# Peptides against a protein of PDB entry 4XPM: the designs that were tried, part 8

Target 1, 160 residues: chain A of PDB entry 4XPM
Amino acid sequence: VMLHSKNVKGFLENTLKPYDLHSVDFKTSSLQSSMIITATNGGILSYATSNNDVPKNSINEINSVNNLKMMSLLIKDKWSEDENDTEEQHSNSCYPVEIDSFKTKIYTYEMEDLHTCVAQIPNSDLLLLFIAEGSFPYGLLVIKIERAMRELTDLFGYKL
Target 2, 67 residues: chain B of PDB entry 4XPM
Amino acid sequence: DIKGTIAFDTHGNVIESTGVGSQRIEDIGDLSKVTLDAEGFAQVQGDSLLVHLYKRNDITLAVYTSA

## One batch from the design tools (peptide; aimed at target 2 Y54 I59)

Design b2_p28_5_s1 (made by RFdiffusion4, then SolubleMPNN; its pose is not in this set)
Fold by OpenDDE base, seed 2:
Structure b2_p28_5_s1 (fold): chain B 160 residues (1-160), chain C 67 residues (1-67), chain A 28 residues (1-28)
Amino acid sequence: as target 1 above (160 residues)
Amino acid sequence: as target 2 above (67 residues)
Amino acid sequence: MAAKEAEEKKKKELKELHDSILKEIEEQ
């Protein structure tokens, strides 16, 4: 099924779901936010948030969106810097991965008390960005974003 | 009886933690250096708890027990 | 002998738990 713009938001909403591992007594919170942003300017193309308490078209909604815009820009900038930094690419915060013969990198970034994870959609001008609470472990967050990336093959090679 | 668990990746980042494992995330540094046997198992005595290790598919599981 | 049996049992448990975790992660 082709991933259209209307389907992207639904996809991102689905990524918000928490992990609940019944084999052990472990569960996570939902992701706070899931976004597809531009690698060029950090502009948000699509997003989903678990914060459903904010009324639509309210000042609070505007503030929340502005916060997401700020975070996306900051993460994009950090990502861009790291992509040009050999040392950062060899840190424990960088996961080189290969998806269907396409190479990309997953980065983890601490944003205040939040755990974030970002990855370039292979050969594209797009980044997938997860924002989670600090209780969401990075190792699992990396797995989550990798699995999500595998479902975005329609966006591989997407150029703005 | 299992007192807790930690699962972690090759970068030393946590995948999951439970019980006493959640309070011993700092153990990952040492646990990651433990030599495993041919089947991917090891045991490490740490303070009052025994840690059972198993690694497969680049994921290490540590299980904490009293003995 | 009892210690070895206990160890083998623990290994089996550990392996099964590991695999279960992986499976659950993959399914979610």
Scores: peptide ipSAE 0.726, ipTM 0.947, DockQ to the pose 0.876
OpenDDE base, seeds 1, 3, 4, 5: peptide ipSAE 0.725, 0.725, 0.724, 0.726; ipTM 0.948, 0.947, 0.947, 0.948

Design b2_p28_5_s2 (made by RFdiffusion4, then SolubleMPNN; its pose is not in this set)
Fold by OpenDDE base, seed 2:
Structure b2_p28_5_s2 (fold): chain B 160 residues (1-160), chain C 67 residues (1-67), chain A 28 residues (1-28)
Amino acid sequence: as target 1 above (160 residues)
Amino acid sequence: as target 2 above (67 residues)
Amino acid sequence: AAAAAAQAALKAELAKLHEDILKEIEEQ
């Protein structure tokens, strides 16, 4: 199956949905943003954002996109550094995972008051990035991004 | 009579928290060190609350009760 | 005896709650 730009966008939009657990009195907010970025430069290939009451093409939208670009770049840089740091890879903020025999890592990064989670799509030049409010617990965020990556098999091995 | 819950992973990061559990996130450090029985259960007395632990599939659930 | 039964019931409830949480997470 080929993932077209529109399909990827729709996928990311779907990842924004919150958790609402009925077995316990627990629910999350929606993800603030969900992105696929390049591991090389942190460029945004596709993104989705929630709670966007900003008119399209407005200055506020431009500013918000610029903020996403900044965060994307910062997270990519941190990720790149950690991929070359054995100690960081053994911290509690790094989750080695295996998806269909493909190995990757999930990293959690606190960005100001936000909780972020990033993972390299297996064997690819792409990163999946979730940005959530600080109330979104990291353990659940990790589960969320792992489950999401399992649905992106078409991007496994994607090289720019 | 559950007063709250905390579910956390093997890294000590929260998966969910409710009730008094939301105010007891700092307990995870100690709870993660508790020896579980063969079925994955344990019970820990703390201050005025009793903490019941169950771990399966690398996720630990802590349930806080008054007794 | 009653205490043992109560304890067993509590363990069962814990296990059930754990499973329910996981199922809900997986379904969403």
Scores: peptide ipSAE 0.719, ipTM 0.948, DockQ to the pose 0.889
OpenDDE base, seeds 1, 3, 4, 5: peptide ipSAE 0.718, 0.717, 0.717, 0.718; ipTM 0.948, 0.947, 0.947, 0.948

Design b2_p28_5_s3 (made by RFdiffusion4, then SolubleMPNN; its pose is not in this set)
Fold by OpenDDE base, seed 2:
Structure b2_p28_5_s3 (fold): chain B 160 residues (1-160), chain C 67 residues (1-67), chain A 28 residues (1-28)
Amino acid sequence: as target 1 above (160 residues)
Amino acid sequence: as target 2 above (67 residues)
Amino acid sequence: SAAAAAAAAQRAKLKALHDEILKEIESQ
């Protein structure tokens, strides 16, 4: 079954939800954005943002989208560099994971005051990218993106 | 009674932190080196607080108490 | 002993809290 654009958008919107741990006094903010981008160009195929109170077609919305494009490109470039750097792959910012016998890596990147993590969808030309506030801990962000990745099996092996 | 908590992964990155734990993230470096017993437990005296450690499923929980 | 009982209770609470945190994370 192929994922349609609207289905992917809805999926990404659902990933924005925060964690609220009632066992302890801990609650995160929502993700600022959740995106699927191309590993080749860093182009945005689909995205969701938690800040949707900006009027459509306004200058603020345009700037927001442009900012996402910029971040996507920067993160893609860093990811590409790290994929060719053995030392970076063995840092604490890289999480090798296996999903249904498919291997991939989750990278954490600090972008100014934001916490981000990115992972290649297994055997695909696509990257899943989460952008969160600096208060969102990296360990939990990694767990979040890993769990999300497990729900994207339809995109495994997707080639552009 | 619990004064705070830190949960962290095998990379030393925080999963959650509360109370005094939120102010002691730097403790993870030392806590990650503590030898756990066969059941995954340890106890470490840190400053004026006692730190109780438990690790399972590659997640270590540190609980800070006064005793 | 009272000390041993207290230690056992502490461990039980710690384990329970750990497992609950994990459960909450996995459920969200």
Scores: peptide ipSAE 0.723, ipTM 0.949, DockQ to the pose 0.891
OpenDDE base, seeds 1, 3, 4, 5: peptide ipSAE 0.723, 0.722, 0.722, 0.723; ipTM 0.949, 0.949, 0.949, 0.949

Design b2_p28_8 (made by RFdiffusion4)
Pose (drawn by RFdiffusion4):
Structure b2_p28_8 (pose): chain A 143 residues (1-50, 63-86, 92-160), chain B 67 residues (1-67), chain P 28 residues (1-28)
Amino acid sequence: VMLHSKNVKGFLENTLKPYDLHSVDFKTSSLQSSMIITATNGGILSYATSNSVNNLKMMSLLIKDKWSEDENDTNSCYPVEIDSFKTKIYTYEMEDLHTCVAQIPNSDLLLLFIAEGSFPYGLLVIKIERAMRELTDLFGYKL
Amino acid sequence: as target 2 above (67 residues)
Amino acid sequence: SSEEETETRNELKNLHDDIMDEIFSQAF
């Protein structure tokens, strides 16, 4: 099994969109970036930006390790269930940036959202949890 | 009139804020400790501003008005 | 006073539901 590079890229581009509420006068900026990376090496499989390529590689590996350390050391952590599949959503403050990361269930892949510091964490968590519901094709993807 | 809002989750993280809500994000620590009535409502205040609380689906809404 | 309180609670609940509908509809 392999990834359909163009469709995953398109998916990540779609995850970039900001929230724009009218019930209250609230709107976020769009995500700074959205990436799928390996849980193993932290290597980037696909990404979308709304800063530079060099900067994404560094952040990705960093969050991969932070996630790896938290995932087996016996911040916020949100246990989630999707169609009886379990995963965890972590938030990491990366300098002035807000980030969410979660392992795609039973996969060797992580989904990573990078947003500005003004993007509320609770909202970022909801955005990544719903986005993961669209990634059933990637559940169980093994390297 | 409504002077601001804050919505926050069970971890106390913010989902959205407007008005004085964005200036009073620190209120969440106290607000999240408020025990709501049987229907999910409460009213509390730190100062001249009245905070109306409603919680459902693990999301608390606080709206700020005058007392 | 009781009618005013019920009205305030209904307005607050409707505002909460509208926010949640918009949050979840725009999640993806």

Design b2_p28_8_s1 (made by RFdiffusion4, then SolubleMPNN; from b2_p28_8, 14 letters changed)
Fold by OpenDDE base, seed 1:
Structure b2_p28_8_s1 (fold): chain B 160 residues (1-160), chain C 67 residues (1-67), chain A 28 residues (1-28)
Amino acid sequence: as target 1 above (160 residues)
Amino acid sequence: as target 2 above (67 residues)
Amino acid sequence: SAAEEEKLKKELKELHEKILEEILSQAV
């Protein structure tokens, strides 16, 4: 089954769900946002955001979208810089991973008071981006985005 | 009796924390340096709490107990 | 005692596994 735009949107919406562990008494907030953006320009191809009861077509919704656009661009820029920086690729903010023989990297970035995590979808011009509250631990965020990427095999190799 | 937990990865980043562990995230720096036995276990005395460590698959679990 | 130590180790391993499995199952 091929992932189409609506399927991707639905997938991203599902990634917003919080952790609620029972093995230990630990839970997180929902992700604030989950996005697929272009690695070239930081353009948003698909996104999901937690429901803040913002009326559709409202000014607040527009502002939220604009904020996402800004964050995606900033994170893309940071990611691009790090991809050209050997030192940053060996920092604690970079997690090299291999998915189905494809190598990629997961980066964690502090964005003001938010915790973000971004990774290039293997062999593609796309980045997967999670934005969470500062209470969302980075180690868990990394695991989450890795698992998410493993479910996006249809996007592997996607070129703009 | 478990008073809290911290799970952390090889980068020292938290995966989960509970109980007293949530207030002792700074312990990760020292806990990550602890030499584990062949089975992946260690115990570290930390202040009034005993920390039980177990590492597998690059994830370290620290369990805080009073004894 | 040795028996108590072994029991604790088993509990640690089990908890570690449960946490990991649960995290992975809830990831997406």
Scores: peptide ipSAE 0.752, ipTM 0.953, DockQ to the pose 0.923
OpenDDE base, seeds 2, 3, 4, 5: peptide ipSAE 0.751, 0.750, 0.750, 0.751; ipTM 0.953, 0.953, 0.953, 0.953

Design b2_p28_8_s2 (made by RFdiffusion4, then SolubleMPNN; from b2_p28_8, 17 letters changed)
Fold by OpenDDE base, seed 2:
Structure b2_p28_8_s2 (fold): chain B 160 residues (1-160), chain C 67 residues (1-67), chain A 28 residues (1-28)
Amino acid sequence: as target 1 above (160 residues)
Amino acid sequence: as target 2 above (67 residues)
Amino acid sequence: AAAAEAKRKAELAELHEKILEEILSQAV
C-alpha cells in the first residue's frame, strides 16, 4: 500500500527509538534525526527529530531545522562525490547492500561529533539519512538503516 | 563471568560493546584477523582477559572473561 | 575438557543469536 506523507513521517519518528538490549547490558540514545531527502539537492522531504523540548515555531526550532537542512545538503554532496569515486565505495565506510534484488549502498559519515548514515532508497531519487550521537556505533547504525530501508518498499523507484 | 563484550561487523565497526569491551574497541583490529575454526569459534588470550570469539552472519562477537 | 569447551561454545553461540535477534527486532 502507498505510503502517504503522514505515514512516512510516522515511520521516521519510529526510527528514532533507541536500542535497549537485555541479552547484554547495552543501550543507545535515540537518533537525533531521521530524514528522507532528495538525492539531487539534499532537500528534506520528511524528517523526524528527537524531543529537544524546543517550543514549536520558536527561534531555536527554526535554527535546528536550518541546521538539519545544512547537514542534509552537506551529506548529499558527500554522497554524490562518493557515488562517483570507486575508491570511496570500497572503503570501510561503504556497505553495499541488496534488497529485493535492488542494489544500494550505505555510507557512514562523521559530521563533527555526530555519527551519520545515509543510503539511497533503491532505484529512487531519495536518500534515507540517520543522524545520531557519537556514542551510537556505526555498525549498529548501518544495521538500523538497512532494516529501515527494507520497510520503505513503497518508495522504491520513486523519481522526482 | 563475562567482563564485557564487543560485537563488530566485517568492516571493523562496532555494533555493540559492554563492560571492559567498551574500553577495548582497539582490539577489533587484531580480533578481526584471528582464524576461526570450522564452526566460527576461537579463543585469544589477552593481557589479563580471555577473549572468546564467535562469528556468524558477518557479525563477530567477542566475549571477555577472566583468564 | 571437551564437554566444557562444547558448553562454552554453545553459550557463546546462544548469546550471539540473542544479541542479533534483539538488534533486528528493535531496529525499526
Scores: peptide ipSAE 0.758, ipTM 0.956, DockQ to the pose 0.935
OpenDDE base, seeds 1, 3, 4, 5: peptide ipSAE 0.758, 0.757, 0.757, 0.757; ipTM 0.956, 0.955, 0.955, 0.955

Design b2_p28_8_s4 (made by RFdiffusion4, then SolubleMPNN; from b2_p28_8, 15 letters changed)
Fold by OpenDDE base, seed 2:
Structure b2_p28_8_s4 (fold): chain B 160 residues (1-160), chain C 67 residues (1-67), chain A 28 residues (1-28)
Amino acid sequence: as target 1 above (160 residues)
Amino acid sequence: as target 2 above (67 residues)
Amino acid sequence: SEAEEEKLKKELAELHEKILEEIYSQAV
């Protein structure tokens, strides 16, 4: 099934769900945000946030969206820099992965007290971005975003 | 008799932690250096707790027990 | 004992598998 804009939004909303393991007593918070942004300008194409307490069209909503825009741009810039930096690509914050013969990288970035990870959707001009609380382990965040990318095959090769 | 767990990846980043493991994240540095047997197992005495290690598919699980 | 150790190893391996299965299944 073709992943339309509506479907993407719904998918991102689903990624917000927390982990709640039963094999061991381990739980996470929900992701703060899940986003698909452009690799070129950091523009937000689709997003979901767990902060649904703000009324729609309110000043608070505008502020929250603006914050997401800012974070997206900052992360895109950092990602762009790292993609052109061999040392950063070999840092502990970079996970090279292969999905269906497509190579991509997952980067983890600390944004103030937040844990973030970003990855280029294979062969595309799009980045998938997860923003979580600082309590969300990076190793788990990496696994989560990798699995998420595997579900976004419709976006593979997407060019702006 | 599990007192806690830590699962971590090859980058030393935590995947999950529970119990006393949540308070011993700093152990990952040393645990990652432990030589595992052919089946991927090892035991390490850490402080008052025994740490049982198992690595498979680039993910290491550390289980803390009193004995 | 050796038997207890082997049992523990099996339990450890099983726990490892269970954890990963949950993590992967709950990822998205």
Scores: peptide ipSAE 0.747, ipTM 0.953, DockQ to the pose 0.933
OpenDDE base, seeds 1, 3, 4, 5: peptide ipSAE 0.747, 0.746, 0.746, 0.747; ipTM 0.953, 0.953, 0.953, 0.953

## One batch from the design tools (peptide; aimed at target 1 K17 L140 E151)

Design b2_p29_3 (made by RFdiffusion4)
Pose (drawn by RFdiffusion4):
Structure b2_p29_3 (pose): chain A 143 residues (1-50, 63-86, 92-160), chain B 67 residues (1-67), chain P 29 residues (1-29)
Amino acid sequence: VMLHSKNVKGFLENTLKPYDLHSVDFKTSSLQSSMIITATNGGILSYATSNSVNNLKMMSLLIKDKWSEDENDTNSCYPVEIDSFKTKIYTYEMEDLHTCVAQIPNSDLLLLFIAEGSFPYGLLVIKIERAMRELTDLFGYKL
Amino acid sequence: as target 2 above (67 residues)
Amino acid sequence: SLTKDQLKDLHDDIMNEIFNQDDESFANL
C-alpha cells in the first residue's frame, strides 16, 4: 500500500481553512501548516502551507520526539475514539506557535497542525479530531 | 448588552473568545470550577461584569454582560 | 436581560457553526 501523494496533499490543503463564526464575532487566521509525518523518523510525507520548507522539517522532527517521549513516559492530552479506533491528541507550544499532533490510529503516521499563537488550543484540538475522522483510509498504514 | 464571550473545553482550553472575553481569559480557572445547576446554568462575577455560564457537550459558554 | 433559553441557543449556534464549517472543508472529497 502507498499514499496517493496528490490527494493527501489536497486533503492537507483543505485542513488549512480558518474558522469564521457569525454567531459571535470570531474568526481565526488559517493554519500556518498541516503535515503528515512518520511516527518513526519524523520524516515528512506530505504538507500544506497557507513558514518555509526548512522550518517545517525542524519543527516536525521536534514534535515527533516530544510526542514520542510523552507516548511512553509512564501540556494537554485528549484521548479520542473514532469508529472504535483509539488515538491521542497532544498540544505543544512551539515557541510563539500553537501545535496539535496525533497519531493516525494504528498507523506509523502522525497528523500535525501548526497555527499562530492566536489560534485557540481548544479549537485547534476540535479541528484536528474532525480532520482525523476523514483519514480512515490511513488507519493501520504501516511503514 | 453582551460585552464579551469565552467558550472553553474540559481541559480549560479556549475554543473562542470575543469582547472583554479576550481580555479575561484568566477567568477560566475560576469559571471552570463553578458547579452548574441541574440544567447546566450558573451566574458568577468577578467585578462589575456578570458572567452567564452554560455547559453542554463538554463545552462551557461564558457570556459577559453588566449586572 | 439575557434568558436561559437565549444563552442555550447561543451556545448551540456556536457549536453547530464550528462543526458545519469543518464538514464543509471536506465536502468535495

Design b2_p29_3_s1 (made by RFdiffusion4, then SolubleMPNN; from b2_p29_3, 17 letters changed)
Fold by OpenDDE base, seed 3:
Structure b2_p29_3_s1 (fold): chain B 160 residues (1-160), chain C 67 residues (1-67), chain A 29 residues (1-29)
Amino acid sequence: as target 1 above (160 residues)
Amino acid sequence: as target 2 above (67 residues)
Amino acid sequence: PLTREELAKLHEDILKEIEEQLKNDFKDL
């Protein structure tokens, strides 16, 4: 299925969903935010947030979007640094993965009290970025983003 | 009875935690070094709790019990 | 006491449950 702007937004909204296990008594919160950003500038192409109670065109909405832009840029910068740092790529914060014969890496970054996870969409100029509360464990976050990337085959190889 | 659990990946990051396991995330460092048998099992006595380990598909499950 | 079978089953259940929820999250794509 071809991913258009509206479809991407819906996809990102779906990634926000929490986990509620019954095999063990474990549940998570929803992701705070999910974004597709450019690897070049950290610009947000699409995003979804769990807090949708902010009125449109309000100052709070503008501030919220601006905060996402700031986080996106910071994470993109850190990602860029790590992609040029062999030592960081061998830390426990980096997961090399392969999807449909395409290799990529998943990075986990702690941003203040938030847990973040970012991964380059294979062979593309795009990054998928998840932002969660600190209670969301990194191992599960990695599983989540890897699974999400498998649904973005239409964006594999996307160049700006 | 199960007092808690920790599931973690090969990078030492938590996948899930419950009960006393949620309070013992720091145990992962030591648990990851435990030698498992040919079937992927081990038991480790820690303080007042027994830790049951099972690893499969690169994911380790630690289950804390009193016995 | 916790048996090996129970431990292995719990391990399997956890992962399958996670996968099922993941699958459900993206079923509308």
Scores: peptide ipSAE 0.749, ipTM 0.960, DockQ to the pose 0.943
OpenDDE base, seeds 1, 2, 4, 5: peptide ipSAE 0.749, 0.748, 0.748, 0.749; ipTM 0.960, 0.960, 0.960, 0.960

Design b2_p29_3_s3 (made by RFdiffusion4, then SolubleMPNN; from b2_p29_3, 15 letters changed)
Fold by OpenDDE base, seed 3:
Structure b2_p29_3_s3 (fold): chain B 160 residues (1-160), chain C 67 residues (1-67), chain A 29 residues (1-29)
Amino acid sequence: as target 1 above (160 residues)
Amino acid sequence: as target 2 above (67 residues)
Amino acid sequence: PLTREELAKLHEDILKEIEEQLEENFKNL
């Protein structure tokens, strides 16, 4: 099934869901934000946020969107730098992964007090970006984004 | 009795932590270097806690107990 | 005292639960 804008938004909203384990007494917060952005300019194509208590067209909504735009640009820039840096690609902050024979990398970045994770959708001009609170473990965040990318096969190879 | 847990990946990043494990994230550095037996198990005696290690599918679980 | 069997089972349970919750999150796309 081909993803369109409505499906993508719903998908991103689903990625926000927290973990609540019972095998061990462990739970997380929801992701703060989930985005698909362009690898070229860091432009936001779609996003979801846990902060849904903001009136539309309000100053708070504008500030929230602007903050996301800023973070997406910053993360895109760092990602671009790391993609051209062999040493960074071999750091513990980089996870090479393969999905259906397509190779990509997952990067973890600490942005102030937030834990972020970004990955290029295989062979595409798009990045999937998760933003979580600092209490959200990186290892679990990586597992989450890898699993999420497996649902985005329709976007593999997408070029702007 | 289990006093806490830490699960971590091969990059040393936490997957989950509970109890005393949440306060001992710094142990991952040393725990990741412990030699496991052929079945993926090890035990490490700490200060007052025994750490039980099990690794499978590139994920290590550390369980802290009093004995 | 924690046995090897209990430890291995806990390891399995944690990962299965994570996987199960992820599956539940994405099954209704």
Scores: peptide ipSAE 0.744, ipTM 0.955, DockQ to the pose 0.919
OpenDDE base, seeds 1, 2, 4, 5: peptide ipSAE 0.744, 0.744, 0.744, 0.744; ipTM 0.955, 0.955, 0.955, 0.955

Design b2_p29_3_s4 (made by RFdiffusion4, then SolubleMPNN; from b2_p29_3, 12 letters changed)
Fold by OpenDDE base, seed 1:
Structure b2_p29_3_s4 (fold): chain B 160 residues (1-160), chain C 67 residues (1-67), chain A 29 residues (1-29)
Amino acid sequence: as target 1 above (160 residues)
Amino acid sequence: as target 2 above (67 residues)
Amino acid sequence: SLTREQLKQLHDDILEEIEKQLEEDFKDL
């Protein structure tokens, strides 16, 4: 799957989908947001949100985008700190994972009342970031982002 | 007679929770320390509920029942 | 009462269902 900007947007939109299990009576909300951001500056390269009912160029949309920018920057900063902190990398909020022989880490962060997780796309200058409501369990969020990253092989090694 | 469930990973984070399990997320700390048998099973009697544990593929499922 | 087999089956069903839904999420890529 070749990922161009349009494809990336569509990919992120697909990651928003909720879970609705039937083996047990468990369901989640959709992710609030899904983003690919730069690891260097926290700049948003692409994003998707579950709240798509906002009129284009409306004040609400602008505020939403601004909020995403703030969140991305804050999470990038925390991620950067943790990447330079051995102790944090060994906490329960850090999941070392390997995808196609590439090592990366998934971090879970509580951001206000939101559950977030972020992972560096292997060997890249990019981070994949999921933002969910507080009701979305972290363990499932981690599973979700790991699975999503496996679809982003075209971005492995991407440098700005 | 399942009253609830909690599935959690090796980091103690919830994967899913239902019923009374959703109200007992704090049990994960103790449940994660329970010694499982060779088949990956254990039972823990709680205050009012019996907790059935099974772990495989680094995922532990706790099922709360009345008996 | 819950048997070991039922417990094991439920465990596997949960994981399989999650994986299946994840696959469904990305089927159109």
Scores: peptide ipSAE 0.751, ipTM 0.961, DockQ to the pose 0.939
OpenDDE base, seeds 2, 3, 4, 5: peptide ipSAE 0.750, 0.750, 0.750, 0.750; ipTM 0.961, 0.961, 0.961, 0.961

## One batch from the design tools (peptide; made by RFdiffusion4, then SolubleMPNN; aimed at target 2 I59; its pose is not in this set)

Design b2_p30_3_s1
Fold by OpenDDE base, seed 1:
Structure b2_p30_3_s1 (fold): chain B 160 residues (1-160), chain C 67 residues (1-67), chain A 30 residues (1-30)
Amino acid sequence: as target 1 above (160 residues)
Amino acid sequence: as target 2 above (67 residues)
Amino acid sequence: SAAAAEAEAKRKEELKKLHEEILKEIEEQS
């Protein structure tokens, strides 16, 4: 199924759902945000947030979006730096992964009290970005974004 | 009899933690260095608790028990 | 002892099952 803008938005919204493991007494919060941004400028192409209880077109909504824009830019910048840093690529914060025949990297970044992870959609100018609370463990966050990325094959190789 | 758990990946990052495991994330450093048997198991004494380890598919599960 | 060995085997099996269950749930909820 082809992923259009509408479908992407819905996809991102679905990624917000938390984990609730019953094999062990462990559960997470929902992701705070899930985004697809440009690797070049950090521009937000699509996003979803767990806190949608803000009146539309309100000042709070605008501020929230602006905050996302800020975070996306910061994370994009850090990602860009790391992509040009061999040492960072070999740190515990970098997960080289291969999806089918495509290679990419998942990076984890702590942003203030938030846990984030970002990954370049393979061979594309796009980044998938998850923002979670600090209680969301990085190892699980990495798994989550990897699994999510496997569903975005339509965006593999997408160039702006 | 499980007092807690920690699951962690090869990078030492937590996948899940419960019970006393949530308070012993710092154990991962040492647990990751434990030599496992041919089946991927080990037992190590951690403080007052026994830690049962099992690693498969690059994910290590640590289960804390009293004995 | 045989009893100890059996208990060990049981513990290992339980550990393995728990590991599998965790992964299964993660996959299901991803």
Scores: peptide ipSAE 0.731, ipTM 0.950, DockQ to the pose 0.950
OpenDDE base, seeds 2, 3, 4, 5: peptide ipSAE 0.729, 0.730, 0.729, 0.730; ipTM 0.950, 0.950, 0.950, 0.950

